# Peptides against a protein of PDB entry 6NYY, part 91

Target 1, 212 residues: chain A of PDB entry 6NYY
Amino acid sequence: KHFEQAIERVIGGLEKKTQVLQPEEKKTVAYHEAGHAVAGWYLEHADPLLKVSIIPRGKGLGYAQYLPKEQYLYTKEQLLDRMCMTLGGRVSEEIFFGRITTGAQDDLRKVTQSAYAQIVQFGMNEKVGQISFDLPRQGDMVLEKPYSEATARLIDDEVRILINDAYKRTVALLTEKKADVEKVALLLLEKEVLDKNDMVELLGPRPFAEKS
Target 2, 212 residues: chain A of PDB entry 6NYY as posed
Amino acid sequence: KHFEQAIERVIGGLEKKTQVLQPEEKKTVAYHQAGHAVAGWYLEHADPLLKVSIIPRGKGLGYAQYLPKEQYLYTKEQLLDRMCMTLGGRVSEEIFFGRITTGAQDDLRKVTQSAYAQIVQFGMNEKVGQISFDLPRQGDMVLEKPYSEATARLIDDEVRILINDAYKRTVALLTEKKADVEKVALLLLEKEVLDKNDMVELLGPRPFAEKS

## One batch from the design tools (peptide; made by RFdiffusion4, then SolubleMPNN)

Design b2_p19_5_s2 (from b2_p19_5, 13 letters changed)
Fold by OpenDDE base, seed 4:
Structure b2_p19_5_s2 (fold): chain B 212 residues (1-212), chain A 19 residues (1-19)
Amino acid sequence: as target 1 above (212 residues)
Amino acid sequence: MEEVLRAVLKNPEDAYSRI
């Protein structure tokens, strides 16, 4: 308990008990986090969920904590499942509310960065080919792109395709598991925090063996 | 718990998602 709370403070910051979310915002956060949790539960290459919370901490309104595998090499399939898990919140909002919020900004940033890295650093796109370029860091005056404007357009197009494919995969998954997302969201609204055991009780054991 | 801490310290972005 005390050690877990210390870890949570280091990762998420201090609980802002004074940030009272409006009931509708709290509902949005619960369904968003439920989307992440359920996507991560049913995607083989997603990291195991440890905890999900709708208690605001620092600048975040909700949080999912995972146990990442000690892995140095990622496949395209693994990166896709991670993208889908990251999109789970946005997709849940769309499925349940028919609207999207600003809550997914950090998720979309992560997905965008992953997609660009896959295409321009890891050579994982067949149309762009087996190339590897350094991505410009924020603030680097990239005076010259290491590739043509035609290649730049191709990269941008293939990034959108990859993200859209991940999005569609996530929509399909969370639509199939819509009842599970609802169960998780409702339980989050009741308990505010769920752990792995709560998820097992609610959804059954995760269908993928946690390779320790 | 120690493993969780190590994982978080090694890759905070993978160990923690924010809405």
Scores: peptide ipSAE 0.189, ipTM 0.749, DockQ to the pose 0.761
Fold by OpenDDE base, seed 5:
Structure b2_p19_5_s2 (fold): chain B 212 residues (1-212), chain A 19 residues (1-19)
Amino acid sequence: as target 1 above (212 residues)
Amino acid sequence: MEEVLRAVLKNPEDAYSRI
């Protein structure tokens, strides 16, 4: 208990019990987090969910905690499932509310970074080819790109295609699992915090054996 | 718990997401 709370404070920041969300915003957060949780549950290569919360903490209005596998090598398929899980919140908002919010900003950043890395660092795109360039890190002087403007446009186009494919896959998944997203969201609105056991009780065992 | 801590320390971005 105390150690878990210490970890949560380090990662998520302090609980902001004084930050009262309007009921509609709290509902949006619950469905957003339910989208992440359900996408992660039904995607084989997504990291297992440990905890999901709609209690505001630090700068976040909600959060999910995962148990990453000790993995150093990722396949294209694994990276795609991770992108889909990360898009789960945005997709849930679209499916349930017919509108999107600013809540997915951090998710979209992560997805964008992953897509660029796949194409320009890992050589995972057939059109761009077997290339690897260092992405400018935050604070590096963006020196001249080691490729032409035509290559830059190709990269941007293929990044968009990859993200759109991940988005469409996530829409298909969460549309199929719409009732499960609703169940998780409603239980989040009741309990504010769910763990893996709550998810197992609600959805059944995760269909993918945890490679322990 | 130790495994969770190790995961967080190794890759905090994968271990935690925020809205």
Scores: peptide ipSAE 0.224, ipTM 0.777, DockQ to the pose 0.763; fails the geometry check
Fold by OpenDDE base, seed 2:
Structure b2_p19_5_s2 (fold): chain B 212 residues (1-212), chain A 19 residues (1-19)
Amino acid sequence: as target 1 above (212 residues)
Amino acid sequence: MEEVLRAVLKNPEDAYSRI
């Protein structure tokens, strides 16, 4: 307990028990987090969910904690599943509310960064090809791009295609698992915090063996 | 628990998502 709370404080910040969300906002957060949780549960290469919470902490209104694998080499399939898990919140909002919120800003940042890295750093796009360029760090002078404006447009197009493909995959998954997303969201609204055991009780065992 | 801490410290972006 004390050690878990210390970890949560380091990552998430202090619990903001005084931050009162409107009931509709709290519902949105619950379904958003349920989308992440269920996507991560049913995607083979997603990191295992440890905890999901709709208690506001630091800058977040909700959060999910995962156990990342000690992995240095990622496949395209692994990166896709991670993108899908990251899109799970936004997709859940679309499926259940028919509208999207600003809640997915950090998720979209991560997905965007991953997509650009796959295309311009890892050479994982067939149209752009086997290229690797350092992405400008935030705050560095935008060095002259080592490629043409035509290549820049191609990169931007292929990034959008990759993200849209991940989005569509996530929509298909969470539509299939819509009842599971609802169950997780409703239980989050009741308990505010769920762990892996709560998820097992609710959904059954994760269909993918944890590679120890 | 030690593995969780290690994971968080190594890759906080992957170990934690926020809305």
Scores: peptide ipSAE 0.225, ipTM 0.779, DockQ to the pose 0.784; fails the geometry check
Fold by OpenDDE base, seed 3:
Structure b2_p19_5_s2 (fold): chain B 212 residues (1-212), chain A 19 residues (1-19)
Amino acid sequence: as target 1 above (212 residues)
Amino acid sequence: MEEVLRAVLKNPEDAYSRI
């Protein structure tokens, strides 16, 4: 108990007891986090959920904690499932509210970065081909791209296709599991914090064997 | 718990997401 709270304070920051979300914002956060949680639950290559919370901490309005697999090599399929899990919050907002919020900014950044890395660093796109270029770091001078403007346009198009495919996959999944997303969201609104055991009680065991 | 701490220390971006 004390050690878990210490880890949570180190990772999440201090609970902002003074940050009162409006009920509608709190509802949006709950459904957003439920989208991530349910997507992660039913995607084989997503990291297993340990904890999800709608208690504001630091700069976040909610958070999810995962147990990453100790792996150094990722397949295209694994990266796709991770993208889908990351899109789960935005997709949940669309499914339940018919609107999108600014809450997914960090998620979209991560998805965008992953998509570009897959195409221009890992050579995972057939149209772009077996190429690997270093992406400019934040603050590096825009070094002349080692490829033509035509290749740049192709990369941008294929990034958009990849993200849209991940988005559509996530929409299909969370539409199928819509009742589960709602159950998780409602329980989050009640308890504010859920753990893996709450998820097992609510949804049943995760359908993928956790490598112990 | 030790594994969770290790995961967070190794890759905080994957071990923890914020909305």
Scores: peptide ipSAE 0.183, ipTM 0.749, DockQ to the pose 0.721

Design b2_p19_5_s3 (from b2_p19_5, 14 letters changed)
Fold by OpenDDE base, seed 3:
Structure b2_p19_5_s3 (fold): chain B 212 residues (1-212), chain A 19 residues (1-19)
Amino acid sequence: as target 1 above (212 residues)
Amino acid sequence: LEEIARAQLKNPDWSYSRY
């Protein structure tokens, strides 16, 4: 317990007990985090959920914590499921509230970065082809791109397509599992923190065998 | 717990989602 709390403080920051969200905002956070949790639960190549919380910590109003596998190589399928899981919060907001919030900013940043990396670094897009270019790092002068403006437009289009495909996949999944998202959200509003055991009690065992 | 800590340190960006 003390060690887990220490890790959570290092990763998530200190609990902000003084930050009281309005009930409607707290509800939005709960459904957002439930979207992440449920998407990760039912996506084969997503990382297992460890904990989900709607207690504000550091810069976040809520969080989902996963146990990533120790791997250096990722498949296209794994990267897609990760994108879907990451979009789960935004998708949940759309499904349940018919509106989106600024809360998904970090998620969208991660998804955008992953999509560009898949296309221009890993050669995972058929239209762009087997290419690998370095993405500009934060703070690097945007040097001349080693490709034409036409290729740049193609990359941008294919990034959008990939993200939209991931979004649609997530919409389909969370629509199918809408009742589960609501169960998780309601339980979050009650308990504020859920662990893997709570998820198993609520949803049943994760349908994918944990590779021991 | 040690494995969790190691995993979090290796891939912090994807091991933790923030709203």
Scores: peptide ipSAE 0.269, ipTM 0.765, DockQ to the pose 0.784
Fold by OpenDDE base, seed 5:
Structure b2_p19_5_s3 (fold): chain B 212 residues (1-212), chain A 19 residues (1-19)
Amino acid sequence: as target 1 above (212 residues)
Amino acid sequence: LEEIARAQLKNPDWSYSRY
């Protein structure tokens, strides 16, 4: 318990028990986090869920924590499923509320970064080709792009296509699993924190063999 | 727990989603 709490504080920040959310906002958080949890549960190459919480920590109102696999090499399929899992919160909001919130900002940042990296660093896009450019780091002088404006436009277009494909895949998945998202969200509203065992009890064993 | 901690420290951006 103490060790887990220490890790959570390092990653998520301090628990903010004094932060009172309006019931409707807390409901939004629960469904958002349930979207992440369920997407990760049913995506083969997504990291397994460890914990999901709607107790505010640091700057977040809720969080999902995953156990990443010890791997150094990622396939396109793995990166896509990770993107879908990361979009799960936003997609859940759209499905259940017909509206989107600012809460997905960090998720969208991660998805955007991953999409650009796949296309311009890992050479994973057929139209852009087998190229690898360093992405400007935060604080680096915006050096002139080593490619033409036409290539820049192509990159932007292919990034958008990749993200949209991931989004559509996530919409399809969470629409199919809508009842499971609802179950997780309702249980979150009751317990505020769920672990892997709670998810197994609620949804059954994860369909994919976890390498323990 | 130690393995979990190591994994999370290796890929902190993807091991944790925040709303």
Scores: peptide ipSAE 0.264, ipTM 0.766, DockQ to the pose 0.807
Fold by OpenDDE base, seed 4:
Order: sequence, then structure tokens, then C-alpha cells
Structure b2_p19_5_s3 (fold): chain B 212 residues (1-212), chain A 19 residues (1-19)
Amino acid sequence: as target 1 above (212 residues)
Amino acid sequence: LEEIARAQLKNPDWSYSRY
């Protein structure tokens, strides 16, 4: 427990016990985090959920923590499922509230970055093709794009398609698992923090063998 | 736990979702 808390402080920041959310905001956070948790639970190539919390930490109001696999190589399918898991919070908000919040900003940033990387760095898009260009890193001299404006437009279009496909996949999944999202959200509102064992008790064992 | 910590520190962006 103490070691886990230390890791959480390093990754998530200090717990903000004094930050009192309005009940409706706390509900939104719970359903958002439940969306991540359930998406990660039922996506084969998603990382296993380690912990989910609606206790504010650092700059976040809630978080989901995953146990990443020790892998250096990622498949297109793995990256897609990771995108879907990352979209799970936003999708949950849409399904349950019919509205979206600013809370998904970090998730959308990650999804956007991943989509661009898949298309322009990893050559994972058939229309763009087997190309690999370095994305501008923070602090690198903004070199001119090594591809044409037509290619840039194609990239932008295919990024949007990829993200939308991931979004639709996530909508389908969380709609199917809507009752599970509700269960997780309600339990989060009660306990504020859930671990893998809580998820197993609530949803049953994760349907995918964890490669230890 | 140490292994988990190390894994999370390697890829914090994908091991930790923040609202």
C-alpha cells in the first residue's frame, strides 16, 4: 500500500483531499473513469486496469491506472484498442449524460498523438502508405514537413478517420457494456477507489489471459 | 510492485489516464 501510494504520487501527483467536487461533477468523473475501466477490461489488446480513482490528484479529478505490458513492439490492433480505452471516458460521458466535458482533453491529446504516429511514423495506414517521418518534437527546430500539402491533407483526413473509427468502436463496446459501466461508476461513487480485485468482483475475471 | 512502477514510469502517458 505505501509503495503503491508513492508510485501514485509520482505519476498522478499529490492527493487533493480538500478539492470538493459538486455531486454532479463527481458523478461525471465517476462515469468517465468507469468508461476507461470497462473499455480496458473488455478490449483484448488494452492494458489491464490496475486502479481507478475519482479522488483528485495533482491536476486531475480522477484517473485510471493500467499495468502496461513489458513490450517494445506494438501492433496496429494494440494501438487501436489503446485508443479505444483512452476514449472510454469521453464515450461514457456521451452515453450516460448526452454531453461531453473538457475533462477528456488529455485523453484526446494522447489519442491524437497516437493516430498521427500510426499514420506518419509507423506506416500503419494503407492510403498514406509505408512512410515514416519524424514528428516535430518539443524544442526541435520546426523543419518544413518532408511531404507535400496533398499528403498533409491526406494524413489529416486519415487521422480523423482512425480516431472516429476508434470512437465508434468504443461507443459500440460501452453501449453493449452499459450496465457494467453503470456498476463501476456507482461503486466508484461509493468507494472512490477501485482496484483490479474490485473489478473482478463486480464484472468477473477479465476475459483475456494476462500475459504475465 | 516495483516492476509495475518501472513499467509505468517508462510509459506514463499510456499507463495513466487523467481526467
Scores: peptide ipSAE 0.273, ipTM 0.772, DockQ to the pose 0.784
Fold by OpenDDE base, seed 2:
Structure b2_p19_5_s3 (fold): chain B 212 residues (1-212), chain A 19 residues (1-19)
Amino acid sequence: as target 1 above (212 residues)
Amino acid sequence: LEEIARAQLKNPDWSYSRY
């Protein structure tokens, strides 16, 4: 327990138990986090959910914690499922509220970075092709792009297509599992924190064997 | 717990989603 809490503090920051959210905001957070949890539950290549919480920590109002596998190689399918899981919060907001909030900014940043890396670092896009360029690091002088403006436009288009495809996949999944998202969200509003065992009790065993 | 810690520290961006 103490060790887990120490890790959570390092990654998520300190719990802000004194931060009072409006009931509608708390509801939005619960459904957002439920979207992540359910998407991760039903996506084969998503990382196993460890914990989901709607207790504010650091700069976040809620969080989902996963146990990533120690792996060095990622498939296109794995990266797609990771993107879908990451979009699960935004998609849940759309499905249940018919509106989106600023809360998904960090998720969209991660999805954008992943999509860009897939296209320009990993050569995973057929239109752009088997290319690999270094992404500008924070603080690097904006070096001239090693590709033409036409290629830049193509990259921008294909990044958007990839993200939209992941979004649509997530919409389809969470629409199918809408009742499960509702169950998780309602239980979050009651308990504020759920673990893997709570998810098993609520949804049944995860349909994919956890690779130990 | 150590495996969880190591996994989270290696890839904090994907081990933790924040709203």
Scores: peptide ipSAE 0.279, ipTM 0.781, DockQ to the pose 0.821

Design b2_p19_5_s4 (from b2_p19_5, 15 letters changed)
Fold by OpenDDE base, seed 3:
Structure b2_p19_5_s4 (fold): chain B 212 residues (1-212), chain A 19 residues (1-19)
Amino acid sequence: as target 1 above (212 residues)
Amino acid sequence: LEEIARSVLKNPEWSYSTI
């Protein structure tokens, strides 16, 4: 107990006991986090869920904690599943509320960065081809792009296609698992924090063998 | 302990961000 609380303080920061969310906002957060959790549960290459919380901490109203795999190499399929998991919150909001919120800003940033990296750093797009360019770091002067404006447009188009494909995949998954998303969201609203055991009780064992 | 240690070293990946 004391050790777990100490770890939670290190990971999540201090609980903002003073931030009272409106019930509708708390509901939105619960379904958003449930979307991430369920997507991660049913995507083979997603990291396994350790904890999901709707207790506001730091800049987040909710968070999910995953056990990262110790891997240095990622396949295109692995990166896609990770993108889908990252989109799970936004997709859940769309499915359940028919509206989107600003809460997915960081998720969209991560997805955007991943998509660009796949296309222009890892050479994972057939139309763009086997190219690798350094992306400008935040704060670096945009050096002249080592490619034409036509290539820039192609990259932008293929990034949108990749993100849209990940989005559609996530919509299909969470639509199929809609009842599971609702179960997780409702339990989050009750307990505010769920662990892996709660998820197993709700959804059954994760369908993918954990590499021990 | 090792799982927790690994999880602590990585910031929680997903946050519902406040503006």
Scores: peptide ipSAE 0.170, ipTM 0.718, DockQ to the pose 0.320; fails the geometry check
Fold by OpenDDE base, seed 2:
Parts: sequence; structure tokens; C-alpha cells
Structure b2_p19_5_s4 (fold): chain B 212 residues (1-212), chain A 19 residues (1-19)
Amino acid sequence: as target 1 above (212 residues)
Amino acid sequence: LEEIARSVLKNPEWSYSTI
């Protein structure tokens, strides 16, 4: 218990006991986190879920903790599944509430960064081609792009396509697993914190063997 | 323990962010 709390503090920050969410906001967070959890459960290349919480911590109202694999090389398929998992919260909100919130800002940032990296750093887009250049870091002088404005527009278009494809894939998955998302969300509203064992009890064993 | 250690080193990948 104390060790787990210490880990949670390191990962999520201090519990914001003073931050009282409205019941509807708490519900939104629960379904958002359930979306991440369920997407991660049923996506082969997503990192396995360790814990999901709707207890506000640090800058987050909810969080999911995953066990990252020690992996240095990522395939396009792996990156796609990670993007889908990242979109799981936003998609869950859309499916269950017919509206989206600002809560997915960090998720969308991550997805955006991943999509750009895939296209302009990893050469994973056929239209843009086998190119690799460094993305400007925050605060770096925007050096002259080594490509034309036409190429810049192409990159932007292909990034949008990639993100939209990931979004659609996530919608399809979480629509199929809608009942599972609801089960997780409802249990989150009850327990506020779920672990891998809770997920196994709710959903059954994860269909993908954890590479031990 | 290794799982926990690896999990501690990575920020929660997914947070519902506050405004």
C-alpha cells in the first residue's frame, strides 16, 4: 500500500484532495479513462495497462499507467496502436456523450507529435517518402525547412490522414467494445482506481500474451 | 519490481488534463 502510493505519487503527482469534480465531470473522466484502458487492452501493440485512476493528481483528473516494453525499434503498426490507445479517451467521450472535452489535450499533442515523427523523421509515409529531418524543438529557431511549401502542405495533409485513420480505428474498436468501456467506467466510478486484476475480472484475460 | 520500476520512470501516458 505505502509503496504503491509512493509510486503513484512519483508518476501522477500528489492527490489533489481539494479538487472536487462535479458528478458529470467525474463521469466524463471515468469514461475517458475507460476508453484508454479498453483500447489498450484490445490493441496488440499497446502497452499493457497496470493501473487506471480517476483520482485527480497533479495536472490530471484521471490517468492510466502502462508497463512500457523495453523496446528501441517501433514498427508503423506499433505506432498506430499506440496512437489508437492515446485516442481512446477522446473516442470514448464521443461514443458515450456525443461531445468532446478539453481533457484530451495532452493525448492529442502526443498523437500529433507521433504522426509528424512518423512522416518526417521515420519516413513511414509513402507520399512524403523516405525523408528524415529534425522537428523544431520548442524554442529552436525555425530554421528554413529543407523542403518546399508544397511539401509542407503534403506533410500536414498526411499527418491529418494518419491521425484520422487512427481515430476511425479507435472508434471502430471502442464501438465494438462499448459494453466493456461502460463496465470499466462504472467500476471506476465505484472504486476510483482499477488495476490489471480488476480489468481481467471485468474483461477477461488480455487477448495478447505479454512478452515476458 | 522491475515492472514497477519501469512504470515509475514513465509519466502516466494518458491523463485527462485539467484546464
Scores: peptide ipSAE 0.184, ipTM 0.730, DockQ to the pose 0.343; fails the geometry check
Fold by OpenDDE base, seed 4:
Structure b2_p19_5_s4 (fold): chain B 212 residues (1-212), chain A 19 residues (1-19)
Amino acid sequence: as target 1 above (212 residues)
Amino acid sequence: LEEIARSVLKNPEWSYSTI
């Protein structure tokens, strides 16, 4: 218990015990985090879920913790599954509430960054081609883009297509697994924190062999 | 212990953000 609490403090920061969410907001967070958890469970190339929590910590109202793979090289398929897992919260909100909240801002930022990196840094888009450009870092003078305005428009279009494809894939997955998202969300509302064992009890064993 | 250590080294990747 004390060791787990110490780890949680290191990972998530101090619990905001003073932050009382309205029941409807807490429900939204539970379904959002359940979306991440279930997407990560059923996507082969997603990182395995270790913990999911709806206890407010630091800047977040909820979080999911994953076991990172010791991986330095990522395939396009792996990056897509990671994007889908990242979109799981937003998609869950859409499926269950028919509305979206501001809670997915960081998720959308991560997805956007990944999509641009895939297209303009990793050369993973056939229309844009085998190109690699440095994305402007915060504070770097926007050096002249090494590509035309036509290429800029193409990049923007292909980024949107990639994100939308990931979104649609996530919608399909979480719609299929809607009952599982509900189970996880309801148990989160009861326990506030779930681990891998809770997920196995709810959903059965993860359908992908854990790399030993 | 190693899994926990590896998990601690990465910030929780997914957070429901506050305004």
Scores: peptide ipSAE 0.189, ipTM 0.715, DockQ to the pose 0.317; fails the geometry check
Fold by OpenDDE base, seed 1:
Formats: sequence, structure tokens, C-alpha cells
Structure b2_p19_5_s4 (fold): chain B 212 residues (1-212), chain A 19 residues (1-19)
Amino acid sequence: as target 1 above (212 residues)
Amino acid sequence: LEEIARSVLKNPEWSYSTI
């Protein structure tokens, strides 16, 4: 318990017990985190869920903790499932509330970074081809892009296509599993923190064998 | 413990971001 709390403090920061969310905001966070949790549960190449919380910490209103695989090489399929899991919160909000919030900003940043990396660093896009160049870092002088404006537009278009495909996949998944998302969200609203065992009790065993 | 430590260091928790 004390060690887990210490790790949680390191990961999430101090619990802001003083940050009283409005009930509607807390509901939004619960469904958002449930979307991540359920997407991760039913996506083969998603990282296993360890914990999900709707207790505000630091700059986050909720969080999900996953156990990353000790893996250095990722396939396109694995990266897609990770993108879908990352979009799970935004998609859940759309499905349940018919509206989107600013809460997914960090998720969208991660998805955007992954999509660009797949296309311009890993050569995973057929139209752009087998190219690899560094993405501009914050603060690097905007050196002239080693590619034309036409290539820049192509990259931007293919990034949008990739993200939209991941989004549609996530919508399909969470629509199919809508009742499961609701179960998780409702239990989050009750317990505020769920672990893997709570997920097993709600959803049954994860359909993918844990590669030990 | 080691699994938790690895999860912390490599994959930052996904947070519902505040403005």
C-alpha cells in the first residue's frame, strides 16, 4: 500500500483533494477513462491495464496506468492498437455525450506524434514511402525541410488518414463494447480507482493471453 | 514491483488533461 501510493505520487503527482470536480465533469472523466480501459482490454497489442483512476492528480483529472511490454520493435498493427487505446477516451465522450472536451489534448498530442513518426521516421506509409527524417524538436531552428511543400502536404494528408482510421476503429470497438464502457464508468464513479481485478470481475478475463 | 516501476518510467499515465 505505501509503496503503491509512493509510486502513484511519483506518476500522477499529489492528489489534489481540494479540486472538487462538478458531478458532470467527474462523469465525463469516468467515461473518458473507461474508454481507455475498455479499448485497452479488447485490443490485442494494447498495453495491459494496471490501474485507472478518476481522482484528480497534478494536472490530470483522471489517469490510466498500463504495463508496457519490454519491446523495442513495434509493428504497424501494434502502433495502431496503441493509437486506438489512446483515442479511447475521446471516442467514449463522443459515444456517450455527443460532445468532445479539451480533456483529450494530451491523448491527441500522443496520437499525432505517433502518426507523424510512423509516416516520416519509420517509413510505414506506402504513399510517402521508405523515408526517415527527424521531426523538428521544440527550439530547433526551423531548418529547411529536406522535402518539398508538396511532400509536406502529402505527409499531412496521410497523417490525417492514419488518425481517422484509428479513430474509426476505436469508434467501432467502443460502440460494440458500449455496455462494457458504461459498466466500467459506473464502477469508477463508485470506487474512483479500479485495478485489473475489478476489470476481470466486470468484463471477464482479458481475451488475450498475457505474454509473460 | 519491477513491473510497476517499468510502467512508470516508460509509459506516462494517460491523463484527462485540465486546461
Scores: peptide ipSAE 0.169, ipTM 0.714, DockQ to the pose 0.361

